# Ledger of designs, part 269: peptides against a protein of PDB entry 3ESW

Target 1, 322 residues: chain A of PDB entry 3ESW
Amino acid sequence: NNIDFDSIAKMLLIKYKDFILSKFKKAAPVENIRFQNLVHTNQFAQGVLGQSQHLCTVYDNPSWHSIVLETLDLDLIYKNVDKEFAKDGHAEGENIYTDYLVKELLRYFKQDFFKWCNKPDCNHCGQNTSENMTPLGSQGPNGEESKFNCGTVEIYKCNRCGNITRFPRYNDPIKLLETRKGRCGEWCNLFTLILKSFGLDVRYVWNREDHVWCEYFSNFLNRWVHVDSCEQSFDQPYIYSINWNKKMSYCIAFGKDGVVDVSKRYILQNELPRDQIKEEDLKFLCQFITKRLRYSLNDDEIYQLACRDEQEQIELIRGKTQ

## One batch from the design tools (peptide; made by RFdiffusion4, then SolubleMPNN)

Design b2_p29_8_s3 (from b2_p29_8 with T5K E11K T12M V13L E16K F19E E22K)
Fold by OpenDDE base, seed 4:
Structure b2_p29_8_s3 (fold): chain B 322 residues (1-322), chain A 29 residues (1-29)
Amino acid sequence: as target 1 above (322 residues)
Amino acid sequence: SEWEKEEEEIKMLKEKYEEAKKKAEEQKE
């Protein structure tokens, strides 16, 4: 009797799909209680929830995407993408084009568009005067700075002219299109919006040890790809642990479709104690938030995302980031 | 945990699906 493996495969696929979809149904009362207890009792969990409420949705703003696309030199960007794409002998329409786009956006952003700001230049003395700047501390935003989601303003005194220069830490990425300067926070914030403005699937990665970067979902590579705008880095998740010898405990990715612990992608050595939350509780938290973010999606969207999640989990377990 | 059991069940279902799919492709050749 020829086993109809096609029929078996179809039946297994249906059962698998139904099983996956069942996980994304409304949370059971027990799950809601567990979630509520976790976010009320665990500060790290509350922090992850708070970040998810902002980072998972803030970049999905069509008006911001339009402003970004109007602000960038798209002609230069696409010219450079097309040039590099053609050099490697790729034909138009290949999914790899988007990887070239992200690589050019990294180049453009770091080299042509945005500036690293350890210390601001003196507003009175002009450019290249940051060396003369002494930090005086931080203040709350003034009335103008408050319009641009500014939580903190760093205050500097010029040693040369004695004038005060304010460095507002703006969280409004549209304001960052004007200011075109910042540290890892401002870089990652605006760059995340830039990538989103090109219709890309992007996550914001928060590291507990004071760094932030992006992940982009490459349709060509069929995985999440590390993207650091500060480093002009594409697919180099090892740079923190290996190149910087950075000690890290948690890396959490925040996207429109979910929250994922991506620590295993980036923490390759020098792992710090993961003592902020139980591993099971963190996993539950990320899954619960992800479930909420996907609640309005249809069954096919949920299934596709769940398949992506499973592939990522397999990748993270196997250490197959390359 | 119940979740770990569910993940193992998912993994097992997926592996069975992939094996069945592969065998179905091999039967068409």
Scores: peptide ipSAE 0.031, ipTM 0.589, DockQ to the pose 0.715
Fold by OpenDDE base, seed 5:
Structure b2_p29_8_s3 (fold): chain B 322 residues (1-322), chain A 29 residues (1-29)
Amino acid sequence: as target 1 above (322 residues)
Amino acid sequence: SEWEKEEEEIKMLKEKYEEAKKKAEEQKE
């Protein structure tokens, strides 16, 4: 009797799909209790939840996407992408075009569009006066600054003229299209929105040790790709641990379709103690938030995302990004 | 954890699927 292995494979695929789908059904009462207890008792878990409520959804705004696309020099961007694609992209297939787009957006953003701001220029003395600025501390936003989701304002005094300059830390990415300056927070915030505005699958990566960056899902590479707008970096997850010799404990990725602990991608050496939460509880938390984010998706979308998640987990375990 | 058991079960189902698929390809040759 010739064993019909094709029929067996099809049956196993159905069982696998059904099993995956069963995991994304409504959380069991016990999981809800565990989740509630975790976020009420663990400050780190509460922080991850709070970040997920903002970062997973805020960038999925069609009105913001339109404003971004109207603000960027799209003619310059696509002209540069087309030039790079015409050199070598045709041989590697059409999916590589998006990788060239992300690389050009990194270039354009850092070189032509946005500015790093360690200290602001003096509002009175004008350009190139940041060297004369002394930090006085931080305060809450004024009435105007509060309109643009500003949590804190850094205050500087000019050593030459004695005037005060305010540096609002705006969290409204549309305001950042106007201000065109910031640190890693403003860079990553606006750049995440920019990538989303091109219809890309993007995650915001939060590092506990005061850095933030993006990940882009490359259809060409068929994986999540490290993207740092501050560094103009594409697919260099090692830069923090190796090049900067940075000590890190947690890297958490926030996307519309999930929350993932990506620490293994970026923490290659000099690992700090992971003492903020139990590993099992962090894994549970990320999975639980991911289930909630996918609750409105159909079975095929859930299945495709679960397959992608599994490939990422295999990648993270095997250290294939080295 | 129940989750680890489920992940192991998923892994085993995938491995079995890949093995069955490979054997089905070998039968067509």
Scores: peptide ipSAE 0.028, ipTM 0.556, DockQ to the pose 0.760
Fold by OpenDDE base, seed 3:
Structure b2_p29_8_s3 (fold): chain B 322 residues (1-322), chain A 29 residues (1-29)
Amino acid sequence: as target 1 above (322 residues)
Amino acid sequence: SEWEKEEEEIKMLKEKYEEAKKKAEEQKE
């Protein structure tokens, strides 16, 4: 009797789909109780929830996407993408074009568009005067700065003219299109919005040890790709642990479709104690938030995202066999 | 954990599906 492999494949696919969809059904009362207890009793869990409420949705703003696209030199960007794409002998319509776009956006953002601000220039003395600036501390925003989601303002005194210069730490990415300067927070915030404005699947990665970056889902590579705008880095998740010898405990990715612990992608050595939450509770928390973010999606969308999640988990467990 | 068992079950179901699909394609050639 020839084994009907088509029938077996269909049966297994149905069972697999039903199993996946069952996980994304409405949360059981016990799961809701566990979630509520976790976020009320664990400060790290509360922090992850608070970040998810902002970072998972804030960049899905069509009005902001329009403002970004109107502000960027799109002619220069696409000219450079087309040039590099053609140079490497790729055919039109390949999914790899989007990887070239992200690489050019990294170049354009760092080289042509945005500036690193360790210290501000003196507002009175003008450009290239940051070496004369002495930090005096931080304060709350004034009435004008408060319009642009500013939590903190760094205060500097010019050693040359004695005047005070304010460096507001804006969280409004539209204001960052005007200011064109910041540190890792401002860079990652605006660059995440830029990538989203091109219709890309993007996550914001928060590291507990004071760094932030992006991930882009490459349809060509069929995986999440590390993207750091500060470093002009594409697919180099090792740069923090290996190149910087940075010690890290947690890396959490925040996207419209989920929250994922991506620590295994980036923490390759010098791991700090993961003592802020139980591993099982963190896994539960990320899954529970992800389930809530997907509650309005149809069964096909849920299934496709779950297949993507599974591939990512396999990647994170196996390590990059480079 | 219960979740690890579910992940292992998912992995096994997927591997079996891909193997069965491949064998079904090889039989049509």
Scores: peptide ipSAE 0.018, ipTM 0.451, DockQ to the pose 0.618
Fold by OpenDDE base, seed 1:
Structure b2_p29_8_s3 (fold): chain B 322 residues (1-322), chain A 29 residues (1-29)
Amino acid sequence: as target 1 above (322 residues)
Amino acid sequence: SEWEKEEEEIKMLKEKYEEAKKKAEEQKE
């Protein structure tokens, strides 16, 4: 009797799919209890949850996407993308076009659109006066600044004219389209929204050691790609650990479809102690939040995302990040 | 952990699927 291996393969595939889907069913009461206890007893877990409640959903705003697309020079962007894409003779197919788009958005954002602000210019003395600015500290927002999700305002005194200049740290990315300046927080916040406005799968990566960046899911590369707007960097996850020799403990990615510990992608050397939470509890936390984010998805969407998650986990374990 | 058991079970199911798929392709040749 010839063993019908095709039938066996189909049966095993069904069982595998059913098994994967079973993980994304409604959380058991025991899992809910574990989750509640974890976020109430562990400060790091509470922080991750709090960040997920904002970062996983805030950028999925169609009104903001429209404002972004109306603000950017789309003609320039697409002209540059088309020019670079045409050099490859279309040999790599349509999916590579999106990688060229992200690379151009990195260029455009850093070179043409946004500015790094270590210290503000003096409001009285004008441009290129930041060298004359002395920090006096930080304070709360005034009535105007508070309209734009400003938690902190840095205060500077001009050494030349003695006047005070305010540098509000806005968290409203729409306000950042106007101000067009900031540090890593403002850069990553607005750039995440920009990428989302083009309909891309994007995650916000939080590093505990005071840096933030993005990941983009490349359909061409079929993986998550490191994207740092501050560095104009595409697919260079090693820059922090190797080039900067930065010490790091945690990198957590926040997206609409999940929360993922991506530390293994970025922490290649100089690892700091991971003492804020048990590894098993962090894994559980990320999976539990991810499960909640996927609750409204259909079985096909859940399965496709689970396959993507598995490929990412294999990548992270094997250290096959470039 | 329950999770480690699930990961092992997934791995085994995948390996069995890929083996069965390969054998099915070999039978069509």
Scores: peptide ipSAE 0.027, ipTM 0.563, DockQ to the pose 0.721

## One batch from the design tools (peptide; made by RFdiffusion4, then SolubleMPNN)

Design b2_p30_1_s1 (from b2_p30_1, 14 letters changed)
Fold by OpenDDE base, seed 4:
Structure b2_p30_1_s1 (fold): chain B 322 residues (1-322), chain A 30 residues (1-30)
Amino acid sequence: as target 1 above (322 residues)
Amino acid sequence: MEYRTFEETLPSFSNEELLELINYELEKLK
């Protein structure tokens, strides 16, 4: 009985593909009802949905990518990438080059391009005057600030000259290319766009406990890699829980192809109560949004992404970064 | 992201990885 193992394998693969694809079919009426009820009754779910509507699509703007690439010192970046890549004895064309690129972008962004801003410098007194700044509170944006998707403006008074300095919290990443300063929000926002501008697969990770970072899908490592522009960190998901001893409850990743609860990657200790939503409902929500984001994709694209998703889920369950 | 065909996707996984995926999916069905 010459069992044609190749034929059986092919059939199994076809059936497996069909099985996977079946999960991404158009939502059943019952799922739509569940989704609607969830987002209308659960504030956390509504928040995740709202964030997904923005974060999953906003960075897929070719015009923005062009502006970014025109603004960055690409010659310096690629020179440094090439140097480090060659130093480690890699040949051209290896997938690992992209990891070197991301590492250089982290370096470049933190050291050469962007600035951390706890408090702004006094507009009147000039540089290195932030120590003299007293927060007065927050205001709505003025007419000019409103042009750049500004939701909040922090107001500071200079203790030296008495003048008021405005620190607009711009959400327009193109404006951030000009201002080149901010906190974790501005850092992550612009850095996410930067990574996207290089054609990388990137997710924005929102932590409920007031931090944000990126994930980049490394083709070399074949997984999502932690990337924090503020920390110049690559593949160090433990920094928050272990190094910072940060207490966290939720980390949600938002990308063009899906929304994923990545809490297990980052919350290694000091877990806060996950009481904002039922775990099953959160899983459902993320899957539902992910399905919607993939509705326009072909079966091969859906299958590839689904396989990636499953690998990530295995990784997250096992707690092993391969 | 360049999406691969099904045939192009398969070689990207080791047999072990494929088995892990299958097992993981099967466990969800129980």
Scores: peptide ipSAE 0.008, ipTM 0.344, DockQ to the pose 0.200; fails the geometry check
Fold by OpenDDE base, seed 1:
Structure b2_p30_1_s1 (fold): chain B 322 residues (1-322), chain A 30 residues (1-30)
Amino acid sequence: as target 1 above (322 residues)
Amino acid sequence: MEYRTFEETLPSFSNEELLELINYELEKLK
């Protein structure tokens, strides 16, 4: 009896697909109860949920994408990408072009477009006066600042002229296209939008220990790639734990298609206690939110994303990105 | 005893059972 191995393989594949798809069906009542209880009883879980409600969807705004693309020097960007691609990219196929694009966007953003702001310049004394600025504290936004999703305004006094300068911490990335300055929050916020505006798969990574960065899904590398606009860094997930010797507990990635604990990618040493939530509950939470984000997708899309998720989990367990 | 071919038995398994069988067979190959 010649076992039709091809038929068996096809059958197994179908059964496997059905199994995977079954995990993304509408949540059972018991899962909903568990979710509701978790987010109401655990502050960290509530925080993750709150962040997901914003970060997973806010950057999927076509109007914002248009504004970004109109604001950037696309001619310069593509000229530089084409130049770098022409050197070595042709041998690697078309998918590598996007990696070159992201690398150029990192360069362009840091070198040509955005500025790091420890302290603002004095509004009265002008440029290069930040050294004369003394922090007085923080306050709420005024009426004008409130128009641009500003939660906090840092207040500085000029030691030279005595005038007060306000540094609003804007969360509106479109306003950041105008101001073109900030710290890690503003950098990551706008850069995430920039990457999204090029049609890329991007996640916002939140680190509990006061840093944020991006991940980009490289079709060439077939994996999520670390991207930090502040550092002009591409595929260097080790920079925080190793180079900075930073102590960290949680890194959570937020994207349109899911929420993922990516701590294993970035926390390589100096791990802080993960005591904010039970590991099983965090896993459940991320999976549950991911499931909700995928409710409108078709079976093929769900399956493809699930395969990508599985590959990422294997990568995270095996430490292959190191 | 009609020897049901392995192929004929596969539809009777749940997706979870099939995955367990696959994993079991993969472990034997290690």
Scores: peptide ipSAE 0.008, ipTM 0.318, DockQ to the pose 0.023
Fold by OpenDDE base, seed 2:
Formats: C-alpha cells, sequence, structure tokens
Structure b2_p30_1_s1 (fold): chain B 322 residues (1-322), chain A 30 residues (1-30)
C-alpha cells in the first residue's frame, strides 16, 4: 500500500494549524496568575510590559502617518528609490522595492532630515556653539514641553554667554518632525513612525545597554531586517557586538503583533550577564504579551504570524539567515 | 488486530500526540 505522503502532509498541516491556533486562545487562569506574579515581582518584566503597552501600539496612528507623509520630501525619496530600483531591482522582482525604500529612508533621514544632538547649541549664541555647552543636569518638563510627552529635560549652560539652554527629550514623534534633532531615542522613535507611515511591518528594538533601533520585515528577504537610523545601517545586526565591541545583555523587539527577545541576533560576543529575569520567565512574558496583542486577530492572521514567528525562532537558533 | 494504517491512525491523534511524534522523528534525525 503506497503511503500517500501528500495526504499525510495535509492532515499534519491541519493538525498543526489547529495546534498553533489553540496556543493563541485566551490564556489559561494559571498563565494569568503566572503573568501577574511575574510583572509584580520582577522589575525587568514590569519594564518590558510597560514598554509593550506603549511601543506596540503608539505607532499605529493613521493621523500621524498622514502628518509624516506630508512632512517628508516624498518626491525626492521616490525619485531616489526609483533610480536605484531601475539599476538592479528589475532582476529581483517587485518585492525588493521596499528594501530600496527603507535604504533610501535611512539615507534621507540621516543626511537630509534629522540631526544628531550630543549637546544642543546655545539658544542665545546660535549655530555651532554646542562645544561651549556644559551639562547642569536634568529636570522635569515645563508647561509647554509637557504638551509633547516630555519626561526629561537636559539643562545646559553656555560657557560663553552664561545662558541656559534646555534640551527636552520629547517622546512625541510629531514634535520630532519639527525639532529634527536628538539622540538614539529620538532617532529611533521618529524613524519607527516613518517606516510605519509607509505601511511597513516594523518593530522597535530596545537594548538594555542604552541603545535602540528598528527591525523591518522584508518581504524580499522574508525575514526581520536590522535597521538603525543613527548608523544608516540596513541588515547589519553585528555592528554593535563586533564593530563597536559593545557589551549587551538584552535586546527586546516591540511590534504591533508581538514582543520578541531578539538578543541572539545582536549579541554575538561580549555578552553581559542575563540576570534580570529567568530565561524561561522572559520567554513566557514575551509569549504572553504576544498572545494578548493578537486576541483580536482572525485565525488566518494568527496562523500566518505564528508561521513567521517560527521562522524567526529557527533563524535565531541557527544563527544563519535562511 | 487489524493493523490500522498510519493514515487511519493520524486523525485519532491529538495535536499534542502529533507534536510528540514529530519531535520524536526530528530527534532521530539529529
Amino acid sequence: as target 1 above (322 residues)
Amino acid sequence: MEYRTFEETLPSFSNEELLELINYELEKLK
């Protein structure tokens, strides 16, 4: 009797789909208890939860997307994308166009749009005066700064004129479209919104060791791609561990559809102790938050995302981009 | 005891049993 392997494969696929869908059903009472206990007893877990409540949803704002698209020089961007696509993209198919778009957005953002601000210029002395600025510390926002989700304001004194310059650390990405300056936080915040405004699947990656970047899901490469706006970097996850020789412990990705520990993608050497949470608890936490983010999705959407997640997990384990 | 074909038995497996079977077969390949 010839084993109908095709029939078996179909049955396995059905059963696998049902199994995957069953994992995304409402959390069992035991899981809820475990989750509550974890976030109440572990500060790192509480931090991850808090970040997820903001980062997973804040960028899914159609009004913000419109403002971004109205603010950017779309004519320049698409002209450059079309130019690069015309050179090499035709051979690779239409899906590569989005990779060219992200690469151009990286270029445009760093070269034409946004500025790095280590220290602000003196508001009184004008341009190129940051060298004269001495940090005095940080304080809370004033009434005006508070309108733009500002948690902290860095205070600087000009050594030349003695005046105080405020550098508010705005978390409102729309305000950043105006100010067009910041550090890695402001860069990543606004750039995440920019990528989202083009309808891309984007995650915000938080590194515990004071850096942040993006991941973009490339349909061409069929995987999550490292994107760092500060570095104008595309698909170079090694830059931190290898090029910078940075020591790191945790990298957590936050997206609308899930929270994922992506540390294995970026921490290639000089790993710091992962002592903030048990590995099993972190895995549980990320999975639990991911389930919650997917509660409103239909079975087909859940299944597609779960397949993508599994592919990513395989990639992260193997250390090879498939 | 009529030997149920593998195909006849598969529908009777729970999702957990199927996963165990898959994992068992995958472990043999390691």
Scores: peptide ipSAE 0.015, ipTM 0.354, DockQ to the pose 0.024
Fold by OpenDDE base, seed 3:
Structure b2_p30_1_s1 (fold): chain B 322 residues (1-322), chain A 30 residues (1-30)
Amino acid sequence: as target 1 above (322 residues)
Amino acid sequence: MEYRTFEETLPSFSNEELLELINYELEKLK
């Protein structure tokens, strides 16, 4: 009685696929009730939901992608990518090219395009005058600033000339293409859009302890890769916990296809209490939002994403195999 | 009672039972 292992394997794969797909069907009434109760009773859950409503969809704007690509020096970028790619002996068509592209975009963005702004320069005294600026506080946007999704404006007084300089904290990434300055929020916001504009799979990672960065899905590495535009960092998830000795509690990744707790990737030491939500409720919340984001996808897309999700979960549990 | 071959029994398993079986077999390989 020769067991046809090939037939068994095929049947198992079919059943497994069906099982996975069943998880992404319309939410049961009990799941909807649990979700509603969670977001109404837990402030952290409400915050995650609110962020997902913006961050999961805002960057999927073709008109913005066009504006970005028209604004960047694409000739310089691709010239540098091609140079480094060829230098390392790679052939055209290799999936590793996208990793080189992201690395060049990190370089280009930090070195050539965007500026860090601890304090603004004085509007009257000109460039390199930030040292003379004293913070006076924050206020709401004026009529002009409000056009660019500005929630807060930092106010500074120049110690030299006495004039007031406004530093609007713009959330409109298209406005950031003009201003080309900011802190981690503005950096990550615009850089996320830049990566998306090249057709890459990108997630926005929110850290509760006042930092933000990106993840890029590398087809070459077949995993999510840490990307921090502020640090010009590629695949260095340890920089916060180890290099900065930063204490952290939550890192949540927001993408078009899902919301994922990626804390295990970045919180390697100095973990702060995770007391904002029950772990089971957070897992449920992320899964529920992810399920909603995938409602319009076909079975093959759902299955492929589910396989990718499983691989990520295995990675997060095992840690980086050295 | 004709013992159903393992192959003949597979269609009768739930997806959860099949996954448990797979995991059980994978653990034996470790």
Scores: peptide ipSAE 0.016, ipTM 0.343, DockQ to the pose 0.023

